Peptides against a protein of PDB entry 7VSI. Designs and how they scored, part 4

Target 1, 32 residues: chain A of PDB entry 7VSI
Amino acid sequence: EDISEDPSWARVVNLNALLMMAVAVFLWGFYA

## One batch from the design tools (peptide; made by RFdiffusion4, then SolubleMPNN)

Design b1_p9_1_s2 (from b1_p9_1, 6 letters changed)
Fold by OpenDDE base, seed 1:
Structure b1_p9_1_s2 (fold): chain B 32 residues (1-32), chain A 9 residues (1-9)
Amino acid sequence: as target 1 above (32 residues)
Amino acid sequence: LEEAYRKGL
């Protein structure tokens, strides 16, 4: 119960996680 | 971005 997520904020976090992963892939592809 | 990267090294 104490680690359960609010569904609305879970979506915001998940979308930001996907965006950050996409940015990380582009940075990795360009600089590594 | 590449120039910023080089200056950070």
Scores: peptide ipSAE 0.040, ipTM 0.459, DockQ to the pose 0.069
Fold by OpenDDE base, seed 5:
Structure b1_p9_1_s2 (fold): chain B 32 residues (1-32), chain A 9 residues (1-9)
Amino acid sequence: as target 1 above (32 residues)
Amino acid sequence: LEEAYRKGL
């Protein structure tokens, strides 16, 4: 019932999300 | 970069 995030894990997830987006952009830029 | 990669294969 609670969707609150642990701050430490939120940072880890956000960092990984950022990295994944960067990788996606590089792949898009390389192949598209 | 894509063309360079393809040329390297």
Scores: peptide ipSAE 0.037, ipTM 0.438, DockQ to the pose 0.082
Fold by OpenDDE base, seed 4:
Structure b1_p9_1_s2 (fold): chain B 32 residues (1-32), chain A 9 residues (1-9)
Amino acid sequence: as target 1 above (32 residues)
Amino acid sequence: LEEAYRKGL
């Protein structure tokens, strides 16, 4: 099986990962 | 968000 990522979709996924982490940190900072 | 929760959202 090929586990190689398409570069364009890899960027989209990475950007969304960063956004999700930022949101999580903000929620943690506000409620914890 | 916390204030909204307290107000019953």
Scores: peptide ipSAE 0.034, ipTM 0.430, DockQ to the pose 0.061
Fold by OpenDDE base, seed 2:
Structure b1_p9_1_s2 (fold): chain B 32 residues (1-32), chain A 9 residues (1-9)
Amino acid sequence: as target 1 above (32 residues)
Amino acid sequence: LEEAYRKGL
């Protein structure tokens, strides 16, 4: 199967991943 | 954002 990503959706996913990681770091930093 | 948490949003 082809597992290559659509360039546009890849950017959307990567951006959301970065945002989620940033939020997680803030939550961890505040509560831990 | 962390400062917002400290203020209770």
Scores: peptide ipSAE 0.050, ipTM 0.505, DockQ to the pose 0.149

Design b1_p9_1_s3 (from b1_p9_1, 5 letters changed)
Fold by OpenDDE base, seed 3:
Structure b1_p9_1_s3 (fold): chain B 32 residues (1-32), chain A 9 residues (1-9)
Amino acid sequence: as target 1 above (32 residues)
Amino acid sequence: LEEAYRLGL
């Protein structure tokens, strides 16, 4: 099984992950 | 969004 990532899509995923983390922190700060 | 305002962003 090949679990290697295309470098360009890896960056897109990583950027989206960072954005999701930022949103999660704001939601946590608002509701917790 | 509200927390962003509170942080001055």
Scores: peptide ipSAE 0.057, ipTM 0.556, DockQ to the pose 0.190
Fold by OpenDDE base, seed 1:
Structure b1_p9_1_s3 (fold): chain B 32 residues (1-32), chain A 9 residues (1-9)
Amino acid sequence: as target 1 above (32 residues)
Amino acid sequence: LEEAYRLGL
């Protein structure tokens, strides 16, 4: 099966993933 | 975020 990603949507998903990780780290740092 | 504020962001 083709698991290739559309380059534009791959960028959007990657940026959202990085944003989510940053938010998670800030929340961890604040509450831990 | 408070942590961002503490880091000067």
Scores: peptide ipSAE 0.060, ipTM 0.563, DockQ to the pose 0.190
Fold by OpenDDE base, seed 4:
Structure b1_p9_1_s3 (fold): chain B 32 residues (1-32), chain A 9 residues (1-9)
Amino acid sequence: as target 1 above (32 residues)
Amino acid sequence: LEEAYRLGL
């Protein structure tokens, strides 16, 4: 429980991680 | 995308 995540913030972080990955893929696809 | 066109992807 020392490093257990709050479920609500875990969803926010995971959603932002997915958005960042999508943006990275689009940038890679456009410029590489 | 330009390279993708050249490769026919």
Scores: peptide ipSAE 0.036, ipTM 0.469, DockQ to the pose 0.093
Fold by OpenDDE base, seed 2:
Structure b1_p9_1_s3 (fold): chain B 32 residues (1-32), chain A 9 residues (1-9)
Amino acid sequence: as target 1 above (32 residues)
Amino acid sequence: LEEAYRLGL
């Protein structure tokens, strides 16, 4: 079974992960 | 967003 990521989808997921982390940091910084 | 402005983003 191949668990290798599709390069284009890997990029989409990574960008979304970075965005979510950035949003989380801003929310944390604002409310905490 | 306010913090984003402060960071110059």
Scores: peptide ipSAE 0.055, ipTM 0.539, DockQ to the pose 0.181

Design b1_p9_1_s4 (from b1_p9_1, 5 letters changed)
Fold by OpenDDE base, seed 4:
Structure b1_p9_1_s4 (fold): chain B 32 residues (1-32), chain A 9 residues (1-9)
Amino acid sequence: as target 1 above (32 residues)
Amino acid sequence: LEEAYLKGL
């Protein structure tokens, strides 16, 4: 199986992952 | 066997 990633889309996914983690931390900090 | 399995993916 081929698990290689397109470099441009890999960066987009990684940036969105960072954004989602930041949002999750802020939500946790506010409500927990 | 585990190593061979992973190489086949």
Scores: peptide ipSAE 0.013, ipTM 0.204, DockQ to the pose 0.015; fails the geometry check
Fold by OpenDDE base, seed 2:
Structure b1_p9_1_s4 (fold): chain B 32 residues (1-32), chain A 9 residues (1-9)
Amino acid sequence: as target 1 above (32 residues)
Amino acid sequence: LEEAYLKGL
C-alpha cells in the first residue's frame, strides 16, 4: 500500500501542526 | 500467503 502524501496537502498539514504547537506553547507559558 | 499479503500493501 502506498502511504505517500500529496505535496500540497502535506504542506497544509505541516503548517497547521506548527500553528497548533505554537498555540500549545503559549497556553503552557500562560497557565503552567 | 504472507509474502503475497505484504507485497499487496
Scores: peptide ipSAE 0.012, ipTM 0.181, DockQ to the pose 0.012; fails the geometry check
Fold by OpenDDE base, seed 5:
Structure b1_p9_1_s4 (fold): chain B 32 residues (1-32), chain A 9 residues (1-9)
Amino acid sequence: as target 1 above (32 residues)
Amino acid sequence: LEEAYLKGL
């Protein structure tokens, strides 16, 4: 299968990755 | 091995 990313969905995934990292940092900051 | 795996997708 082709593993090439659709540019628009790549941006959506990247933004969600950043959001998840931000949430993880907040959780780490609160509980650690 | 990684390249072989990717080629199988």
Scores: peptide ipSAE 0.019, ipTM 0.240, DockQ to the pose 0.018; fails the geometry check
Fold by OpenDDE base, seed 3:
Structure b1_p9_1_s4 (fold): chain B 32 residues (1-32), chain A 9 residues (1-9)
Amino acid sequence: as target 1 above (32 residues)
Amino acid sequence: LEEAYLKGL
């Protein structure tokens, strides 16, 4: 099984990961 | 919003 990522989709996932981390910090800052 | 932005960084 090849677990190598497609470079273009890797960028999309990474950008979404960064966005999700920012949202998580916003929520943590608001509720905690 | 600035405080929120700084938290997001």
Scores: peptide ipSAE 0.035, ipTM 0.449, DockQ to the pose 0.284

Design b1_p9_2_s1 (from b1_p9_2, 4 letters changed)
Fold by OpenDDE base, seed 3:
Structure b1_p9_2_s1 (fold): chain B 32 residues (1-32), chain A 9 residues (1-9)
Amino acid sequence: as target 1 above (32 residues)
Amino acid sequence: LALALGLAV
């Protein structure tokens, strides 16, 4: 089966990934 | 910062 990403959903996933990374950095900065 | 990174996508 094809694992190629739908362009619209790819952007949504990438957006969430970046947001989660930023939040993770903030949490790391505060608690670590 | 989080908003700026998101808008870059």
Scores: peptide ipSAE 0.061, ipTM 0.597, DockQ to the pose 0.175
Fold by OpenDDE base, seed 4:
Structure b1_p9_2_s1 (fold): chain B 32 residues (1-32), chain A 9 residues (1-9)
Amino acid sequence: as target 1 above (32 residues)
Amino acid sequence: LALALGLAV
């Protein structure tokens, strides 16, 4: 409704979120 | 790193 996502862009955002989380884990593992 | 990123997606 008000805040419904376009499914194509939702997929792009979700994939980028997963990539960022993976990179963040490696940065945390290296520097912490 | 490349392997881990590939498995994460």
Scores: peptide ipSAE 0.056, ipTM 0.588, DockQ to the pose 0.235
Fold by OpenDDE base, seed 2:
Structure b1_p9_2_s1 (fold): chain B 32 residues (1-32), chain A 9 residues (1-9)
Amino acid sequence: as target 1 above (32 residues)
Amino acid sequence: LALALGLAV
């Protein structure tokens, strides 16, 4: 099987990853 | 800033 990402969904996943990382950093900065 | 970085993708 080819595990290559569909470009459209790759972008969606990457966006969500960035948003989650940013939120995590802000929460870490606020509470830690 | 975080929003801008996210939208850069």
Scores: peptide ipSAE 0.057, ipTM 0.585, DockQ to the pose 0.182
Fold by OpenDDE base, seed 1:
Formats: structure tokens, sequence, C-alpha cells
Structure b1_p9_2_s1 (fold): chain B 32 residues (1-32), chain A 9 residues (1-9)
């Protein structure tokens, strides 16, 4: 089967990736 | 900042 992303779910995943990265940077900036 | 980054998607 092909592994091409569904466009709508790709956006959801990308959004969550950005949110996770932002949270990680905030935590790093505060605690490190 | 987090909101702005999210809206860029």
Amino acid sequence: as target 1 above (32 residues)
Amino acid sequence: LALALGLAV
C-alpha cells in the first residue's frame, strides 16, 4: 500500500508537531 | 508565539 499522507490529517500532524516544538522550546528556555 | 506558529500551517 502507498504511504502518501491524507491532506487533512497531514495538516493535523504538522500542527501538532509545531505545537510540540513550541512547548519544548518554552520548557527548555525556562528550566534549562 | 505558540499560536502564531500554529496558524502558519
Scores: peptide ipSAE 0.059, ipTM 0.592, DockQ to the pose 0.184

Design b1_p9_2_s2 (from b1_p9_2, 4 letters changed)
Fold by OpenDDE base, seed 4:
Structure b1_p9_2_s2 (fold): chain B 32 residues (1-32), chain A 9 residues (1-9)
Amino acid sequence: as target 1 above (32 residues)
Amino acid sequence: RALELALSV
């Protein structure tokens, strides 16, 4: 399919997404 | 602030 992901890059993106969500929660907890 | 708002509803 045209929108199929490379499994290596999918893993990198998913890990980065989890990291960014964690950072966002810490920023929210500190400032809000 | 956001947490306080969430706990008030």
Scores: peptide ipSAE 0.063, ipTM 0.532, DockQ to the pose 0.071; fails the geometry check
Fold by OpenDDE base, seed 5:
Structure b1_p9_2_s2 (fold): chain B 32 residues (1-32), chain A 9 residues (1-9)
Amino acid sequence: as target 1 above (32 residues)
Amino acid sequence: RALELALSV
């Protein structure tokens, strides 16, 4: 099976991952 | 606390 990532979509996914982590940290910080 | 918040989703 070819599990290699398309470079452009890999970047989109990575940016979304960073954004989601930032949101999670703010939610944690607000409610903790 | 972070884990409890994550499990609530």
Scores: peptide ipSAE 0.091, ipTM 0.629, DockQ to the pose 0.088
Fold by OpenDDE base, seed 2:
Structure b1_p9_2_s2 (fold): chain B 32 residues (1-32), chain A 9 residues (1-9)
Amino acid sequence: as target 1 above (32 residues)
Amino acid sequence: RALELALSV
């Protein structure tokens, strides 16, 4: 219980993680 | 190359 995530914030964090990974892949694909 | 160098540090 103490380390459980709020479902709404977990979704926000997960979506941002996916966005960051997508941006990183695009930058890598373009510049590397 | 710049991105590769940045990530290698």
Scores: peptide ipSAE 0.072, ipTM 0.586, DockQ to the pose 0.070
Fold by OpenDDE base, seed 3:
Parts: C-alpha cells; structure tokens; sequence
Structure b1_p9_2_s2 (fold): chain B 32 residues (1-32), chain A 9 residues (1-9)
C-alpha cells in the first residue's frame, strides 16, 4: 500500500517515460 | 562515440 500508484497517474508516468526514452534515443543518435 | 556515452552511464 505504501508504494501503491493511482492507476491514472501510473499511466501518465508510463507514457511520459516512453516519450522521454524515445527523445533520449533520438538525441543520442543525433549528437553521439 | 555512441558506445562511449552508453558505457559511461
């Protein structure tokens, strides 16, 4: 319970994480 | 360069 996530916020965080990973890969591919 | 950056994490 202490680390339980609200399902709506869990989805927002997960989608944001996927977006950030994609951006990071593109930046890495372009600049590195 | 890409591998160097990846390995530095």
Amino acid sequence: as target 1 above (32 residues)
Amino acid sequence: RALELALSV
Scores: peptide ipSAE 0.072, ipTM 0.588, DockQ to the pose 0.090

Design b1_p9_2_s3 (from b1_p9_2, 4 letters changed)
Fold by OpenDDE base, seed 1:
Structure b1_p9_2_s3 (fold): chain B 32 residues (1-32), chain A 9 residues (1-9)
Amino acid sequence: as target 1 above (32 residues)
Amino acid sequence: KALELAKAV
């Protein structure tokens, strides 16, 4: 199985992961 | 800076 990522889609996924983590931190900071 | 951050990922 080829698990290699397309570099452009890998970047999009990584950016979305960072955005999700940032949102989670803000939600935690506000509600916890 | 947001563009530079995107380039670093």
Scores: peptide ipSAE 0.040, ipTM 0.451, DockQ to the pose 0.079
Fold by OpenDDE base, seed 2:
Structure b1_p9_2_s3 (fold): chain B 32 residues (1-32), chain A 9 residues (1-9)
Amino acid sequence: as target 1 above (32 residues)
Amino acid sequence: KALELAKAV
């Protein structure tokens, strides 16, 4: 099974992961 | 700095 990532889509996914983590921290900071 | 971080991903 080939589990290699397309470098461009890997970057998009990683950026989205970072953005979602930032949003989660802001939500945590607001509600906790 | 945010642009540098984006380049590192």
Scores: peptide ipSAE 0.043, ipTM 0.458, DockQ to the pose 0.085
Fold by OpenDDE base, seed 4:
Structure b1_p9_2_s3 (fold): chain B 32 residues (1-32), chain A 9 residues (1-9)
Amino acid sequence: as target 1 above (32 residues)
Amino acid sequence: KALELAKAV
């Protein structure tokens, strides 16, 4: 199985990762 | 701005 990332989907995943990290930090900052 | 940022990632 080729585990190399498709460049377009890699970007989508990276953007979602950044968004999720930002949301997590805001939630942490609000509730902790 | 959001679309430009997405293109830069």
Scores: peptide ipSAE 0.038, ipTM 0.439, DockQ to the pose 0.070
Fold by OpenDDE base, seed 3:
Structure b1_p9_2_s3 (fold): chain B 32 residues (1-32), chain A 9 residues (1-9)
Amino acid sequence: as target 1 above (32 residues)
Amino acid sequence: KALELAKAV
């Protein structure tokens, strides 16, 4: 089974993952 | 810096 990613979509997913992690850290830092 | 980070990913 080929799980290789299109480079452009991989970048979009990676950036969204980083943004979500950053938001989560800020929410944690503010409310915890 | 955020734009440069995005280009580096």
Scores: peptide ipSAE 0.045, ipTM 0.462, DockQ to the pose 0.083

Design b1_p9_2_s4 (from b1_p9_2, 5 letters changed)
Fold by OpenDDE base, seed 5:
Structure b1_p9_2_s4 (fold): chain B 32 residues (1-32), chain A 9 residues (1-9)
Amino acid sequence: as target 1 above (32 residues)
Amino acid sequence: RALELGLSV
């Protein structure tokens, strides 16, 4: 199976991953 | 917590 990523969607996923990690850090910083 | 104190300002 071909599991290679489309470059455009790879960027969208990476940006969302960074955004989610940032939100998680803020939630951790506030509640932990 | 640092963030909690920051939001209170």
Scores: peptide ipSAE 0.125, ipTM 0.629, DockQ to the pose 0.135
Fold by OpenDDE base, seed 4:
Structure b1_p9_2_s4 (fold): chain B 32 residues (1-32), chain A 9 residues (1-9)
Amino acid sequence: as target 1 above (32 residues)
Amino acid sequence: RALELGLSV
């Protein structure tokens, strides 16, 4: 079976992951 | 804040 990612969806997920990590760091930095 | 505390060290 092939579990390779679709390239376009991989970019969307990766950019979303980076955005979520940035938001998490800003929230932690602001409230902690 | 966490960042401020880190910079104060």
Scores: peptide ipSAE 0.118, ipTM 0.608, DockQ to the pose 0.125
Fold by OpenDDE base, seed 1:
Structure b1_p9_2_s4 (fold): chain B 32 residues (1-32), chain A 9 residues (1-9)
Amino acid sequence: as target 1 above (32 residues)
Amino acid sequence: RALELGLSV
């Protein structure tokens, strides 16, 4: 419970993680 | 490109 996540903020973090991964893939695809 | 290298493996 000490490391439990608030469900709403967990979704925000997960969506941002997906966005950042997508950006990273596009940059990798273009420059590597 | 990275994508081409990945598809070639």
Scores: peptide ipSAE 0.121, ipTM 0.612, DockQ to the pose 0.137
Fold by OpenDDE base, seed 2:
Structure b1_p9_2_s4 (fold): chain B 32 residues (1-32), chain A 9 residues (1-9)
Amino acid sequence: as target 1 above (32 residues)
Amino acid sequence: RALELGLSV
């Protein structure tokens, strides 16, 4: 099987990963 | 409540 990522979707996933990490840090900083 | 980062300078 080929598990390589499509470059454009890889970028979308990476940006969403960074966004989710930022949101998680804000939630942690606000509530913890 | 405010977001506190615990920044110490």
Scores: peptide ipSAE 0.119, ipTM 0.609, DockQ to the pose 0.154

Design b1_p9_3_s1 (from b1_p9_3, 3 letters changed)
Fold by OpenDDE base, seed 2:
Structure b1_p9_3_s1 (fold): chain B 32 residues (1-32), chain A 9 residues (1-9)
Amino acid sequence: as target 1 above (32 residues)
Amino acid sequence: LALELALSV
């Protein structure tokens, strides 16, 4: 079974991961 | 928040 990522969807997932991490850091910075 | 942090450095 090929588990290789499609390059276009890999980019979308990676960008969303970076955005979620940035939001998490800002929420932590505000509430903690 | 991001702008305030960037301007504080």
Scores: peptide ipSAE 0.063, ipTM 0.514, DockQ to the pose 0.194
Fold by OpenDDE base, seed 5:
Structure b1_p9_3_s1 (fold): chain B 32 residues (1-32), chain A 9 residues (1-9)
Amino acid sequence: as target 1 above (32 residues)
Amino acid sequence: LALELALSV
């Protein structure tokens, strides 16, 4: 099976990961 | 939150 990432979907996933990390840090900063 | 943090720097 080819496990190489499609460059367009890799970018979408990476941007989503950064957004989720930012949201998590804001939630942590507010509630912890 | 982001604005408050930015203003504290």
Scores: peptide ipSAE 0.062, ipTM 0.513, DockQ to the pose 0.187
Fold by OpenDDE base, seed 1:
Structure b1_p9_3_s1 (fold): chain B 32 residues (1-32), chain A 9 residues (1-9)
Amino acid sequence: as target 1 above (32 residues)
Amino acid sequence: LALELALSV
């Protein structure tokens, strides 16, 4: 099975991952 | 927070 990601969906997932990390850092920075 | 961090750079 080719596990290669579709480049367009890979980009969407990566952007969401970056957004989640940014939110997590901001929450940490605010509450910790 | 984000604005405060941006202004600190």
Scores: peptide ipSAE 0.065, ipTM 0.518, DockQ to the pose 0.215
Fold by OpenDDE base, seed 4:
Structure b1_p9_3_s1 (fold): chain B 32 residues (1-32), chain A 9 residues (1-9)
Amino acid sequence: as target 1 above (32 residues)
Amino acid sequence: LALELALSV
């Protein structure tokens, strides 16, 4: 079985991960 | 926010 990521979906997931991390850091910085 | 944080470093 191939468990390799589809390159197009891997990019979408990685961009969303970066966006969520940035939002989380800004929310933490604002409220904490 | 981001600018204020950058200026605080």
Scores: peptide ipSAE 0.062, ipTM 0.517, DockQ to the pose 0.196

Design b1_p9_3_s2 (from b1_p9_3, 3 letters changed)
Fold by OpenDDE base, seed 2:
Formats: structure tokens, C-alpha cells, sequence
Structure b1_p9_3_s2 (fold): chain B 32 residues (1-32), chain A 9 residues (1-9)
């Protein structure tokens, strides 16, 4: 089974992951 | 708090 990512969708997922991590850090910084 | 945030996601 090929689990290789399509490069365009991999970029979208990676950018969303970075945005989610940034939001999490700001939430932690404000509430923790 | 960091652990609580991590578990809430």
C-alpha cells in the first residue's frame, strides 16, 4: 500500500499543522 | 496547564 502523500495536499496539511501549533502556543501563553 | 491544553485538543 502506497502511503506517499500528494505534495500539494502535504503542504496544506503541514501549513494547517503549523497554524494549529501557533494557536496552541498563544492559548497556552495566555491561559497557563 | 500545558498538559490540560494538550489533552483538550
Amino acid sequence: as target 1 above (32 residues)
Amino acid sequence: KALELALAV
Scores: peptide ipSAE 0.086, ipTM 0.642, DockQ to the pose 0.105
Fold by OpenDDE base, seed 3:
Parts: C-alpha cells; sequence; structure tokens
Structure b1_p9_3_s2 (fold): chain B 32 residues (1-32), chain A 9 residues (1-9)
C-alpha cells in the first residue's frame, strides 16, 4: 500500500503520540 | 468545559 509505514518509525511515532496525549491531559487538567 | 473536553480527545 502507498501509505504503509516503516515498523520502526511507526513505533517511534506511536510512542511520541502517547507521550504528547499524556502531556496534553496534564496541561488541560492543570490550566483548564 | 465541554468544548475543552472535546478538544482534549
Amino acid sequence: as target 1 above (32 residues)
Amino acid sequence: KALELALAV
């Protein structure tokens, strides 16, 4: 498929996405 | 706060 991900980069992106979501929830909880 | 909750997802 033209949009298939490299498995190693997919893992890095997914871990960063999870970290960003966690940080966003803490910022929302603290400032909202 | 409903809009802030929606934007947090």
Scores: peptide ipSAE 0.069, ipTM 0.604, DockQ to the pose 0.112
Fold by OpenDDE base, seed 5:
Structure b1_p9_3_s2 (fold): chain B 32 residues (1-32), chain A 9 residues (1-9)
Amino acid sequence: as target 1 above (32 residues)
Amino acid sequence: KALELALAV
């Protein structure tokens, strides 16, 4: 399918998303 | 405030 993800890059993107969410929570916890 | 609320997850 045209919108199907490569499993290796899907994992990299998902891990990066989780990392960025964790950073955002720490920034919120400190500055908000 | 809207951003702070959105980060409250």
Scores: peptide ipSAE 0.079, ipTM 0.624, DockQ to the pose 0.111
Fold by OpenDDE base, seed 4:
Structure b1_p9_3_s2 (fold): chain B 32 residues (1-32), chain A 9 residues (1-9)
Amino acid sequence: as target 1 above (32 residues)
Amino acid sequence: KALELALAV
């Protein structure tokens, strides 16, 4: 029973998620 | 615009 995230990979995934959300918002803001 | 806003979560 271990579904815990590796702390280093969790940080990488979270930073990429924030980056993708920021890019999506800028694209939406520019083209919509 | 309204549909785009609704799809923006």
Scores: peptide ipSAE 0.060, ipTM 0.575, DockQ to the pose 0.098

Design b1_p9_3_s3 (from b1_p9_3, 4 letters changed)
Fold by OpenDDE base, seed 4:
Structure b1_p9_3_s3 (fold): chain B 32 residues (1-32), chain A 9 residues (1-9)
Amino acid sequence: as target 1 above (32 residues)
Amino acid sequence: VALELALSV
């Protein structure tokens, strides 16, 4: 069985990860 | 803000 990520879902996950990191940095910068 | 931070480094 291939356990490799589907390339389309890998992209969606990576974009969401970047978005969440950006939001976290803004929240940290505002409240810390 | 970003410019102020950049100038402080």
Scores: peptide ipSAE 0.038, ipTM 0.459, DockQ to the pose 0.116
Fold by OpenDDE base, seed 2:
Structure b1_p9_3_s3 (fold): chain B 32 residues (1-32), chain A 9 residues (1-9)
Amino acid sequence: as target 1 above (32 residues)
Amino acid sequence: VALELALSV
């Protein structure tokens, strides 16, 4: 089974990961 | 700090 990522979907996932990390940092910075 | 960050994600 090839688990290689499609380059277009890999980009979408990576962008969402970066956005989630940014939101998490701001939430932590505000409430912690 | 690192633990609180990890738990907030």
Scores: peptide ipSAE 0.075, ipTM 0.626, DockQ to the pose 0.117
Fold by OpenDDE base, seed 1:
Structure b1_p9_3_s3 (fold): chain B 32 residues (1-32), chain A 9 residues (1-9)
Amino acid sequence: as target 1 above (32 residues)
Amino acid sequence: VALELALSV
């Protein structure tokens, strides 16, 4: 409970994580 | 591969 995440902000964070991973994969794929 | 992926994040 002390570290419980709000479900709406959890989705925002998860979507941002997916976007960041997509950018990272693009950069890896383009420059590696 | 894994190291380059880790460094791209």
Scores: peptide ipSAE 0.076, ipTM 0.627, DockQ to the pose 0.113
Fold by OpenDDE base, seed 3:
Formats: C-alpha cells, sequence, structure tokens
Structure b1_p9_3_s3 (fold): chain B 32 residues (1-32), chain A 9 residues (1-9)
C-alpha cells in the first residue's frame, strides 16, 4: 500500500492529534 | 458555535 503508515510514527501523530484537539477545545471554550 | 469554529479556519 502506497500510503501505509509506520506504526511508531502513526502513534506519535495520533497522540499529537489528540493533544491538539484538547488544546483547540480549551481555546474554543475560552475565546468563543 | 461549531459553525463559527469551522469558519474561523
Amino acid sequence: as target 1 above (32 residues)
Amino acid sequence: VALELALSV
């Protein structure tokens, strides 16, 4: 598969995505 | 509220 993720990098990206979503929700809750 | 967030990006 041409778009297969490396399992180690997939985990790093997923954790960063969750952290960024949490930060975004807090910023939205504070400023909106 | 969700629409305002979507339009802010």
Scores: peptide ipSAE 0.058, ipTM 0.569, DockQ to the pose 0.085

Design b1_p9_3_s4 (from b1_p9_3, 3 letters changed)
Fold by OpenDDE base, seed 4:
Structure b1_p9_3_s4 (fold): chain B 32 residues (1-32), chain A 9 residues (1-9)
Amino acid sequence: as target 1 above (32 residues)
Amino acid sequence: LAAELAAAV
């Protein structure tokens, strides 16, 4: 119970995580 | 970039 995520904030965090992973892969593909 | 990466997979 004490570590349960708010469902709305969990979605925002997950979307940001996916966007950051996509940007990281593009940067890796361009510079490495 | 994205299209070239998709073609490489």
Scores: peptide ipSAE 0.058, ipTM 0.424, DockQ to the pose 0.223
Fold by OpenDDE base, seed 3:
Structure b1_p9_3_s4 (fold): chain B 32 residues (1-32), chain A 9 residues (1-9)
Amino acid sequence: as target 1 above (32 residues)
Amino acid sequence: LAAELAAAV
């Protein structure tokens, strides 16, 4: 079973992950 | 809720 990521989609996912982490840190900083 | 979950990660 091939679990390798398409390089273009991997970049999109990684960028979204970073954005989500940034938002999560701001939410944590405001509410915790 | 969101902040509690964020603090648990």
Scores: peptide ipSAE 0.055, ipTM 0.510, DockQ to the pose 0.105
Fold by OpenDDE base, seed 2:
Structure b1_p9_3_s4 (fold): chain B 32 residues (1-32), chain A 9 residues (1-9)
Amino acid sequence: as target 1 above (32 residues)
Amino acid sequence: LAAELAAAV
């Protein structure tokens, strides 16, 4: 099985990961 | 910042 990421989808996933991390940090900063 | 992070992905 080739587990190599398609470069276009890799970018989309990574951007979403960064956005989720940013939101998580803001939520932590607000509620903690 | 946001544009630089997006460019690094």
Scores: peptide ipSAE 0.044, ipTM 0.465, DockQ to the pose 0.099
Fold by OpenDDE base, seed 5:
Structure b1_p9_3_s4 (fold): chain B 32 residues (1-32), chain A 9 residues (1-9)
Amino acid sequence: as target 1 above (32 residues)
Amino acid sequence: LAAELAAAV
């Protein structure tokens, strides 16, 4: 199986990962 | 901030 990433989609996924981590930290900071 | 984060990805 080839698990290589397309460079343009890799950037989109990484930006979404950063946004999700930021949201998770805000939720943790507010409720914990 | 947003431009620096986008440049680091």
Scores: peptide ipSAE 0.042, ipTM 0.459, DockQ to the pose 0.090

